# Designs tried in a protein design run: peptides against a protein of PDB entry 5EIB. Part 144

Target 1, 366 residues: chain A of PDB entry 5EIB
Amino acid sequence: VDLEPGTMDSVRSGPFGQIFRPDNFVFGQSGAGNNWAKGHYTEGAELVDSVLDVVRKESESCDCLQGFQLTHSLGGGTGSGMGTLLISKIREEYPDRIMNTFSVMPSPKVSDTVVEPYNATLSVHQLVENTDETYCIDNEALYDICFRTLKLTTPTYGDLNHLVSATMSGVTTCLRFPGQLNADLRKLAVNMVPFPRLHFFMPGFAPLTSRGSQQYRALTVPELTQQMFDSKNMMAACDPRHGRYLTVAAIFRGRMSMKEVDEQMLNVQNKNSSYFVEWIPNNVKTAVCDIPPRGLKMSATFIGNSTAIQELFKRISEQFTAMFRRKAFLHWYTGEGMDEMEFTEAESNMNDLVSEYQQYQDATAD
Target 2, 366 residues: chain A of PDB entry 5EIB as posed
Amino acid sequence: VDLEPGTMDSVRSGPFGQIFRPDNFVFGQSGAGNNWAKGHYTEGAELVDSVLDVVRKESESCDCLQGFQLTHSLGGGTGSGMGTLLISKIREEYPDRIMNTFSVMPSPKVSDTVVEPYNATLSVHQLVENTDETYSIDNEALYDICFRTLKLTTPTYGDLNHLVSATMSGVTTCLRFPGQLNADLRKLAVNMVPFPRLHFFMPGFAPLTSRGSQQYRALTVPELTQQMFDSKNMMAACDPRHGRYLTVAAIFRGRMSMKEVDEQMLNVQNKNSSYFVEWIPNNVKTAVCDIPPRGLKMSATFIGNSTAIQELFKRISEQFTAMFRRKAFLHWYTGEGMDEMEFTEAESNMNDLVSEYQQYQDATAD

## One batch from the design tools (peptide; made by RFdiffusion4, then SolubleMPNN)

Design b2_p17_3_s4 (from b2_p17_3, 6 letters changed)
Fold by OpenDDE base, seed 5:
Structure b2_p17_3_s4 (fold): chain B 366 residues (1-366), chain A 17 residues (1-17)
Amino acid sequence: as target 1 above (366 residues)
Amino acid sequence: MLKRAPLPGRKPLPFAK
């Protein structure tokens, strides 16, 4: 789905364009112009029914529909505005199904789109209410991984999208290979989301290795485990040491000892015990899949529900507030039929979410 | 500024051999 035809043509002509049904390419002509309100109330609203018809058809063809997975950008008008419109409409029609998102968070390091803080805040407001699980994939963190860890002097969207694809492949491992932990979206939600609003995940991937160091690196379970819990491997720009883990899932892939994985996972929990809440028993889950990702002998994917994710929301909120106080560009949104109250409601709900994360960070076992 | 790199062909994963 896109409001621009050129994106769809690029996907269709790409090396994987043939994996999608031609009739499942739904697109507009005008685009959203990086405006959430165009995506949500005008251009996106004109296209949404055509997307829902495809969603219904694909849902009816499922033997067992678990839910929906949306991949979108919160900085752009289509991904943010139309993406959240689709989420709301799908939630209305399928209230008993899991809504999962891969939400790409905007960063000034990656994009010059001045209104991204508005689009992101308005999107987060919708995601808090209408999703069950959201993987926060932060362009800030992806850039920093590419530059600092992978030693890419000039990161590209291709380099960032490689990290996104590796993460998406990792977190979906249990859904694609039967008999694993979190074998369905509902089990993932039960294991990862102790409180309904606190469903924003910090993903991570190991190994992350620069091209110059690949030949000298052994891939071991201890190294994967250590790197997976390193703040530099987090694909959300927050430090887990500034918060507490509510829940964690670790997905190992490749031929390895389950005993060694369990020993290393116990060791990393004990070493980092101050960064876990003590009042959620058995809050770390581990899975091992014998099938490695393509091109690797082994990998580990991290999913963290951490109160440190509030750093990401605070960053967006600060940028939002600095623009909104000046009433900067508001006429572009109100001109598409949006009310200014929706900005203040979205700001308030995101600040409430931050306060909720802080409350559970400070909570002790009585 | 990240240039919109044209969708690079299958660049090997920065961590894939």
Scores: peptide ipSAE 0.006, ipTM 0.431, DockQ to the pose 0.020
Fold by OpenDDE base, seed 4:
Structure b2_p17_3_s4 (fold): chain B 366 residues (1-366), chain A 17 residues (1-17)
Amino acid sequence: as target 1 above (366 residues)
Amino acid sequence: MLKRAPLPGRKPLPFAK
């Protein structure tokens, strides 16, 4: 789905364009112009019914519908505005199904789009209420990984999208291969989301290796485990050491000893025990899949529900507040039928979410 | 700064610097 045809043409002409049904390409002509309100109330609202018709048709063809997975950006107008409209409409029609998202968070390091903080804040407000689980894929973190870890002097969207694809492949491993932990979206939510509003995940991937160092790196279970818990390997720009893990899932891929994985996972938990809540028993889950990612002997994918995710929301909130106090660009949103109150409500709900994460961070077992 | 490969036919996105 897109409000612009050119994205659909790029997918259709791409190496995998033939895996999608032609009739499942739903697109507009005008685009959202990086405006959440165009995506949500105007251009997106004109297209939403055509998307819902396709969603219904594909849902009816499923033997067992678990739920929905949306991949979208929160900085743009289409992914943010129309994406959150679609989430709302799908939630209304399928209230008993899991809503999962891969939400790409904006960063000034990646994009010069000035209104991204508005689009992100308005989107997070919708995601808090209408999703069951959200993978926070932060362009800040992706840029920092590309620049600092991968040693790419000029990161490209192709380089970022490679990290996104590796992460998405990692977190969906248990859904794609039988006999794994979290084998369905509902079990993932039950294991990862102890409180309904606190459903924002920090994903991580190992190994992250620069092209010049790949040939010299042994991949071992201890190295994967250590890197997976390193803040530099997180796809969300927050430091886990500034918060506490509510829940963790670790997905190892490749031929390795389950015993060695369990030993290393116990060691990393014990070493980092101050960064876990003590009042959630058995809050770390581990899976091992014998099938490695393409081009790797082994990998580890991390899913963390951490109170440190509040750093990501604080960053967006600070950027939002700095613009909103100046009423910068508001006329572009109000001209599409939005009220200034929707901005204040979205800011409030995101600040409430930050406060909730802080309360659970400060909570003791006593 | 990440250079977007210019998608053919994309008008400059409003609010891009």
Scores: peptide ipSAE 0.014, ipTM 0.451, DockQ to the pose 0.018
Fold by OpenDDE base, seed 3:
Structure b2_p17_3_s4 (fold): chain B 366 residues (1-366), chain A 17 residues (1-17)
Amino acid sequence: as target 1 above (366 residues)
Amino acid sequence: MLKRAPLPGRKPLPFAK
């Protein structure tokens, strides 16, 4: 789905374009112009019914519909505005199904789109209410991984998207292969989301290795485990050491000893015990899948529900507030039928979310 | 192939179509 036709052509001409049904390419002509309101109330609203018709058709063809997975950006107009409209409409029609998102957070290091803080804040407001699980994929963190860890001097969107694809492949492993942990989207939610609003995940992937170091790196369970819990491997720009893990899932892939995985996962929890809440029992889950990702002997994917994710929302809120106080660009949103009050509601809800994360960070076992 | 455009060069202006 897109409000621009050129993205559909790029997907269709891609190496996997033929796996999608031609009729499942729904697209507009005008684009959202980086305006959330165009995505949500105008251009996106004109297209949403055509998307819903496809969603219904594909849902009816499912033997067992678990839910939906949306991949979108929060900085643009289409992914943010139309994406959140689509989430809302799907939630309304399928209230008993899981809504899962891969939400790409904007960063000034990656994009010069001045209104990204508005689009992100308005999107987060919708995601808080209408999703069950949101993987926060921060373009800042992806850039920093590419530059600092992968030693890419000039990171590209293709390099960022490689990390995104590795993460998406990792977190969906339990859905695609036999396993006990998180075998369906609802089990993932039960294991990862102790509080309904606190469903924003920091993903991570290991191994992250520069091309120059690849030949010298042993892929071992200890190294995967250590790297997976390293703040530098988090695909959300927050430091887990500034918060507490509510829940963690680790998905190992490849031929490895389950015993060694369990030992290393216990060791990392014990070493980092101060960074876990003590009042959530069994809050770390581990899965092992014998099937490695393509091109690796083994990998680990991290999913963290951490109160440190508030750093990401605070960053967006600060940027939002700095623009909104000046009423900068508001007329572009209000001209598409938005009220100025929707901005204040979205800001408030995101600040409430930050406060909720802080409350659970400071919570002790009674 | 998704064009691996360099990140520093993609400066979408606000509301640029």
Scores: peptide ipSAE 0.007, ipTM 0.413, DockQ to the pose 0.017
Fold by OpenDDE base, seed 1:
Structure b2_p17_3_s4 (fold): chain B 366 residues (1-366), chain A 17 residues (1-17)
Amino acid sequence: as target 1 above (366 residues)
Amino acid sequence: MLKRAPLPGRKPLPFAK
């Protein structure tokens, strides 16, 4: 789905374009112009019914519909505005199904789009209410991984998208291979989301290795485990050491000893015990899938529900507030039918979310 | 190798047509 035809043509002409049904390509002509309101109330609202018709058709073809997965950006008008409209409409029609998102967070390091803080804040407001699980994929963290860890002097969107694809493949492993922990979306939510609003995940992937060092790096369970818990490997620009993990899932892939995985996972929890809440018992879950990802002998994917995710929301909120106080570009949103109150409500709800994460960070066992 | 767009991608400002 896109409000621009060119993106859809790029997907269709791509190496995997033939895996999608031609009738499942729903697109507009005008685009959202990086305006959330245009994605949510005008151009996106005109296209939403055509998307819902496809969603219904595909849902009816499922033997067992677990839920939905949306991949979108929060900085752009289509992914943010129309994406959150779709989430709302799908939630209304399928209230008993899981809503999962892969939400790409904007960063000034990656994009010069000045209104991204508005689009992100308005989107987060919708995601808090209408999703069950949101993987926070932060363009800032992706850039920093590409530059610092992968030693790419000039990171590209293709380099960032490679990390996104590896992460998405990792977190969906349990859904794609039977007999794993979190084998369904609802079980993942039950294990990862102790509080309904606190459903924003910090994903991570291992191994991340520069091209020059790949030949010298052993792929071992200890190294995967150590790298997976390293703050520099988080796909969200937050330091887990500034917060506490509410819940963690680790998904190992490849031929390895389950015993060694369990030993290393216990060791890393014990070493990092100060960064876990003590009042959620058995809050770390581990899965091992014998099937490695393509091109690797083994990998580990991390899913963290951490109170440190508030650093990401604070960053967006600070950028939002700096623009909103100046009423910068507001006329472009109000001209699409938005009220200034919707901005204030979205800012308030995101600040409430930050406060909730802080409350649970500071909570002690009685 | 697909020519990957370099970062930062100059997305035109929303209204710079």
Scores: peptide ipSAE 0.013, ipTM 0.462, DockQ to the pose 0.016

Design b2_p17_4_s1 (from b2_p17_4, 6 letters changed)
Fold by OpenDDE base, seed 4:
Structure b2_p17_4_s1 (fold): chain B 366 residues (1-366), chain A 17 residues (1-17)
Amino acid sequence: as target 1 above (366 residues)
Amino acid sequence: SAAQERAKALQEARRAK
């Protein structure tokens, strides 16, 4: 789905364009112009019914519908505005199905789009209320990985998208291969989300590899285990050491000893025990899939529900506040039918979410 | 939500044009 036709042509002409039905390409003629309000109330609102018709048709074709997965950007007007409108409409029609998102968080290191903090804040407000599971894929973290870890002097969208694809492949491993931990979206929610509003995940991946790096060094299980808990491997720009893990899932892929994985996972938990909440029993889950990712002998994917994710929301909130105090560009949103009150409500709800994470970070077992 | 009601009202207003 897009409000612009050109993105759809890139998917169709791509190496996998034929895996999608032509009728499932829904697109507008006029893009959102990086405006959440155009995506949510105007251009997106004209297209949403045609998207819902396709969603219904595909849902009726499912033998067992678990839920929905949306991949979208929170910086742009289409992914943020229309994406959150679509989530709202799907939740109204399918209230008993899981809503899962891969939400790409904006960064001024990656994009010069000045209004991204507005689009992100307005989107997070919707995601708090209308999703069950949200993977935070932060362009800040992706840029920092490319620049600092991969030593790319000028990271490209191709480099960032490689990390996104590796992360998405990793976190969906248990859904794609039978007999794994979190084999369905509902089991993932039960294991990862102890509190309904605190459903924002910090993903991580090891080994970190750039496109065109032929030297896939096979890591050992100890190295994979250490790297996936390293803050430098996190796809969200927060330090886990500044918070506490509520829940963790670790997904190992490749031919390895399950015993060695369990030993290393126990060692990393014991070494980092201060960074876990003690009042959630059995809050670390491990899966081992014998099928490695393409081009790798082994990998590890991390999913963390950490109170440190508040650092990401604080960054967006600070950027939002700096613009909103100046009333910068508000007329672009109000001209599309928004009220200034919606900005204040979205800011308030995101700050409440930060406060909730902090409360659970400070909670001790009495 | 108030946002959903506004979105619906805007859709109805556009269909009436």
Scores: peptide ipSAE 0.024, ipTM 0.694, DockQ to the pose 0.131
Fold by OpenDDE base, seed 1:
Structure b2_p17_4_s1 (fold): chain B 366 residues (1-366), chain A 17 residues (1-17)
Amino acid sequence: as target 1 above (366 residues)
Amino acid sequence: SAAQERAKALQEARRAK
């Protein structure tokens, strides 16, 4: 789905374009112009029914519909505005199904789009209310991983998207292979989301290795476990050491000893015990899938529900506030039928979310 | 949410045109 045809043509002409049904390509002509309001109220609102018709058709063809997965950016107009409109509409029609998102957070290191803080804040407001689980894929973190860890001097969208793809493949492993932990979206939500509003995950992937060092790096369970819990491997630009994990899931892939995995997972929890809440019992879950990812002997994927994720929301909030105080570009949104109050409501709800994370960070076992 | 209600109202107003 897009409000521009060119992106859809790129997908269709791409190496995997044939895996999608032609009738499932729904697109507009005008685009959103990086305006959330165009995505949510105007251009996106004109296209949403056509998307819902496709969603219904595909849902009816499912033997067992678990829920929905949306992949979108929060900095743009289509992914943010129309994406959150779709989430709202799908939730209204399928209130008993899980809403999962892969939400790409904007970064000024990656994009010069001035209005991204507005689009992101307005989107987060919708995601707090309308998703059950959201993987926060932060372009800030992706850029830093590409530059620092992968030793890419000039990271491209291709390089960032490679990390996104690896992460998405990792977190969906348990859904795609039988007999795993979190084998369905609802079970994932039950294990990962102790509080309904606190459903924003920091993903991580291991191994992350520069091309120059890849041939010299052993892939071992201890090394994967260590890298997976390293703050530098988080796909969200927050330091887990500044917060506490509410819940964690680790998904190992490849031929390895379950015993060794359990030992290493216990060791890393014990070493990092100060960074876990003590009042949520058994808050770390581990899965092992014998099937490695393509091109790797083994991998580990991390899913963290951490109170440190508030650093990401604070960054967006600070950028939002700096623009909103000046009423910068506000007329682009109000001209599409938005009220200035919607900005204030979205800012407030995101700040409330930050406060909720902080409350649980500071909570002690009585 | 108030935002969802506004979105719905805007969609309804557009369908009525």
Scores: peptide ipSAE 0.024, ipTM 0.674, DockQ to the pose 0.137
Fold by OpenDDE base, seed 3:
Structure b2_p17_4_s1 (fold): chain B 366 residues (1-366), chain A 17 residues (1-17)
Amino acid sequence: as target 1 above (366 residues)
Amino acid sequence: SAAQERAKALQEARRAK
C-alpha cells in the first residue's frame, strides 16, 4: 500500500514481486507530501476502504489468522498517517487479532524532512493505543551500525534496509518454523509484553561484521551472544545500560549446541543482572532454529523490551516540542482538518509512556 | 480514546461533504 504509485512498481519489479497478487497493490496518485494529516485524514482516508477490502479478502482466505504485520516509516506522511489509520481501522474490525508493526523511526542523520518529529509523535500516539507489538527500527541506530560496526563511510538507504531485512527475518523465524518458542504472535506478546502500553521492542542482530573483518571472525555461540547484547548492536537508538530489561527473547539460527546456548545465555544474564528487572521471573526466552539464514552458518536475533527505549521517545519529544512551541508548519496539518489539540494529546501520551517506563525502571522487588 | 473518537468524527464529517 502506498499513496504514491512508484513504490508499487519497485515491488513488482523486485525478485519477489510475483509472490503478491496484483489486486493487493493498492495505491494513490497524490502522495502525502510528508504530512501525517494527509495520510490520516485526507488522501489516506480516501484510499483506506479499498485497503480494508483487500485486508478482509486476505483474512477470509486464511486457515488461521493470527494477526496483522505492518511495515512502515514514522517520518513520512504515508507510512505514519495512513499506516496508523489502517492500524486503527483493522483494530476496530479485528479486535481479537494481534497487531504487530515494524516501525522505522526518523533520524536527522538520515533525513532532512523537517516535519518528521510531528509525524513520529502523532504516530507513536496511535501505536501506543492500537498495537500489541512494535519493533522500533531507528534510522539513527541503523546509520551508526553501518558507520561504526560495518565500517561503511557513507551508509545508504540500501545498507540500512539490509539491516532491517535481516532483523525482520530474525524476529519472524519462530513464526516461520514449527515447534519454536513464540511460534505465534500471541505467544510472543504474552512473553514480551508484561504491561499492555509497554510493547515497544529494541531489536538486534548478530553477526554484524565489516567486510574487512569477515575472514578473521569465527561465528561462535559466545560471540553471537556477546554481540547480540552489545549496546552498539541495538537497532533502536538507546543504550540498554541506561535502563532495565523487562523481557528479552533471543533467537539463534544454525547448527549449534543447545547446552552451549543455554550456558552463554545464563552467563550474559548473570553478567548483566543489574540491567534486568528482578521482579519479572524467567523474563529471558531463548529459541534455537537449526536452519541458518542464507549466507551465514549461524545467527542470533535479539528482541528486548527495555525501559531504555524511553531515550528514543525523549529524543522525538524534544524535537517535537521545539517545533510545536514555534507553531512551525502547523497550518499544513490543521489545513487537512486536524485540531491543534491532537498535537498536545499525542505529546502528552508519549510523555506518559516515558514516565511509565521510568516507573518500572525504578521499581524494586518488595 | 478521545483522539480516536475525534478522528472518527472528522472522517465521518468529511465523508458527509
Scores: peptide ipSAE 0.022, ipTM 0.663, DockQ to the pose 0.136; fails the geometry check
Fold by OpenDDE base, seed 5:
Structure b2_p17_4_s1 (fold): chain B 366 residues (1-366), chain A 17 residues (1-17)
Amino acid sequence: as target 1 above (366 residues)
Amino acid sequence: SAAQERAKALQEARRAK
């Protein structure tokens, strides 16, 4: 789905364009122009019914519908505005199904789009209410990984999207292969989300490899385990050491000893025990899938529900507040039919979310 | 515009929840 026709042609001409049904390409003629309000209320609202018709048709063809997965950017008008409109409409029609998102967080290091803090804040407000689980893929973290870890002097969207694709492949492993931990979206939510509003995940991946790097470093299980818990491997720009893990899932892929995995997972928990909440028993889950990723002998994917994720929301909130106090570009949103109160409500709800994470960070077992 | 009327209706429906 897109508000611009050219994106659909790019997908169709791509190496995997033929895997999608032609009738499932729904697109507008006029893009959102990086405006959440155009995506959510005007241009997106004209297209949403056509998207819902496709969603219904595909849902009816499922033998066992678990839920929905949306991949979108929170900085752009289509992904943020129309994406959150779709989430809301799907949630209303399918209230018993899981809503999962891969939400790409904006960064000033990656994009010069001045209004990204508005689009992100307005989106987070919708995600708090209408999603069951959200993977926070932060362009800040992706840029820092590309620049510092992968030593790319000028990270491209192609480089960032490689990390996104590796992360998405990792976190969906249990959904794609039978007999795994978190084999369905509902089990994932039950294991990862102890409190309904606190459903924003910090993903991580090991090994971090660049496109075109033929250096197949044969990583060991200890090295994978250590890297998976390293802040430098997190796809969200948060330091886990500044918060506490509520829940963790670790997904190992490749042929390895389950005993060695369990030993290393116990060792890393014991070493980092101060960074876990003590009042959630058995809050670390481990899965091993014998099927490695393409081009790797083994990998590990991390899913963390950490109170450190508040650092990401604080960054967005600070940028939002600095613009909103000046009413900068506000007329672009109000001109599409938005009320200024929606900005204040979104800011308030995101600040409440930050406060909730802080409360659970400071909570002790009584 | 019809789009602005839909926007307003969506806003009103959200305020009523």
Scores: peptide ipSAE 0.023, ipTM 0.672, DockQ to the pose 0.619

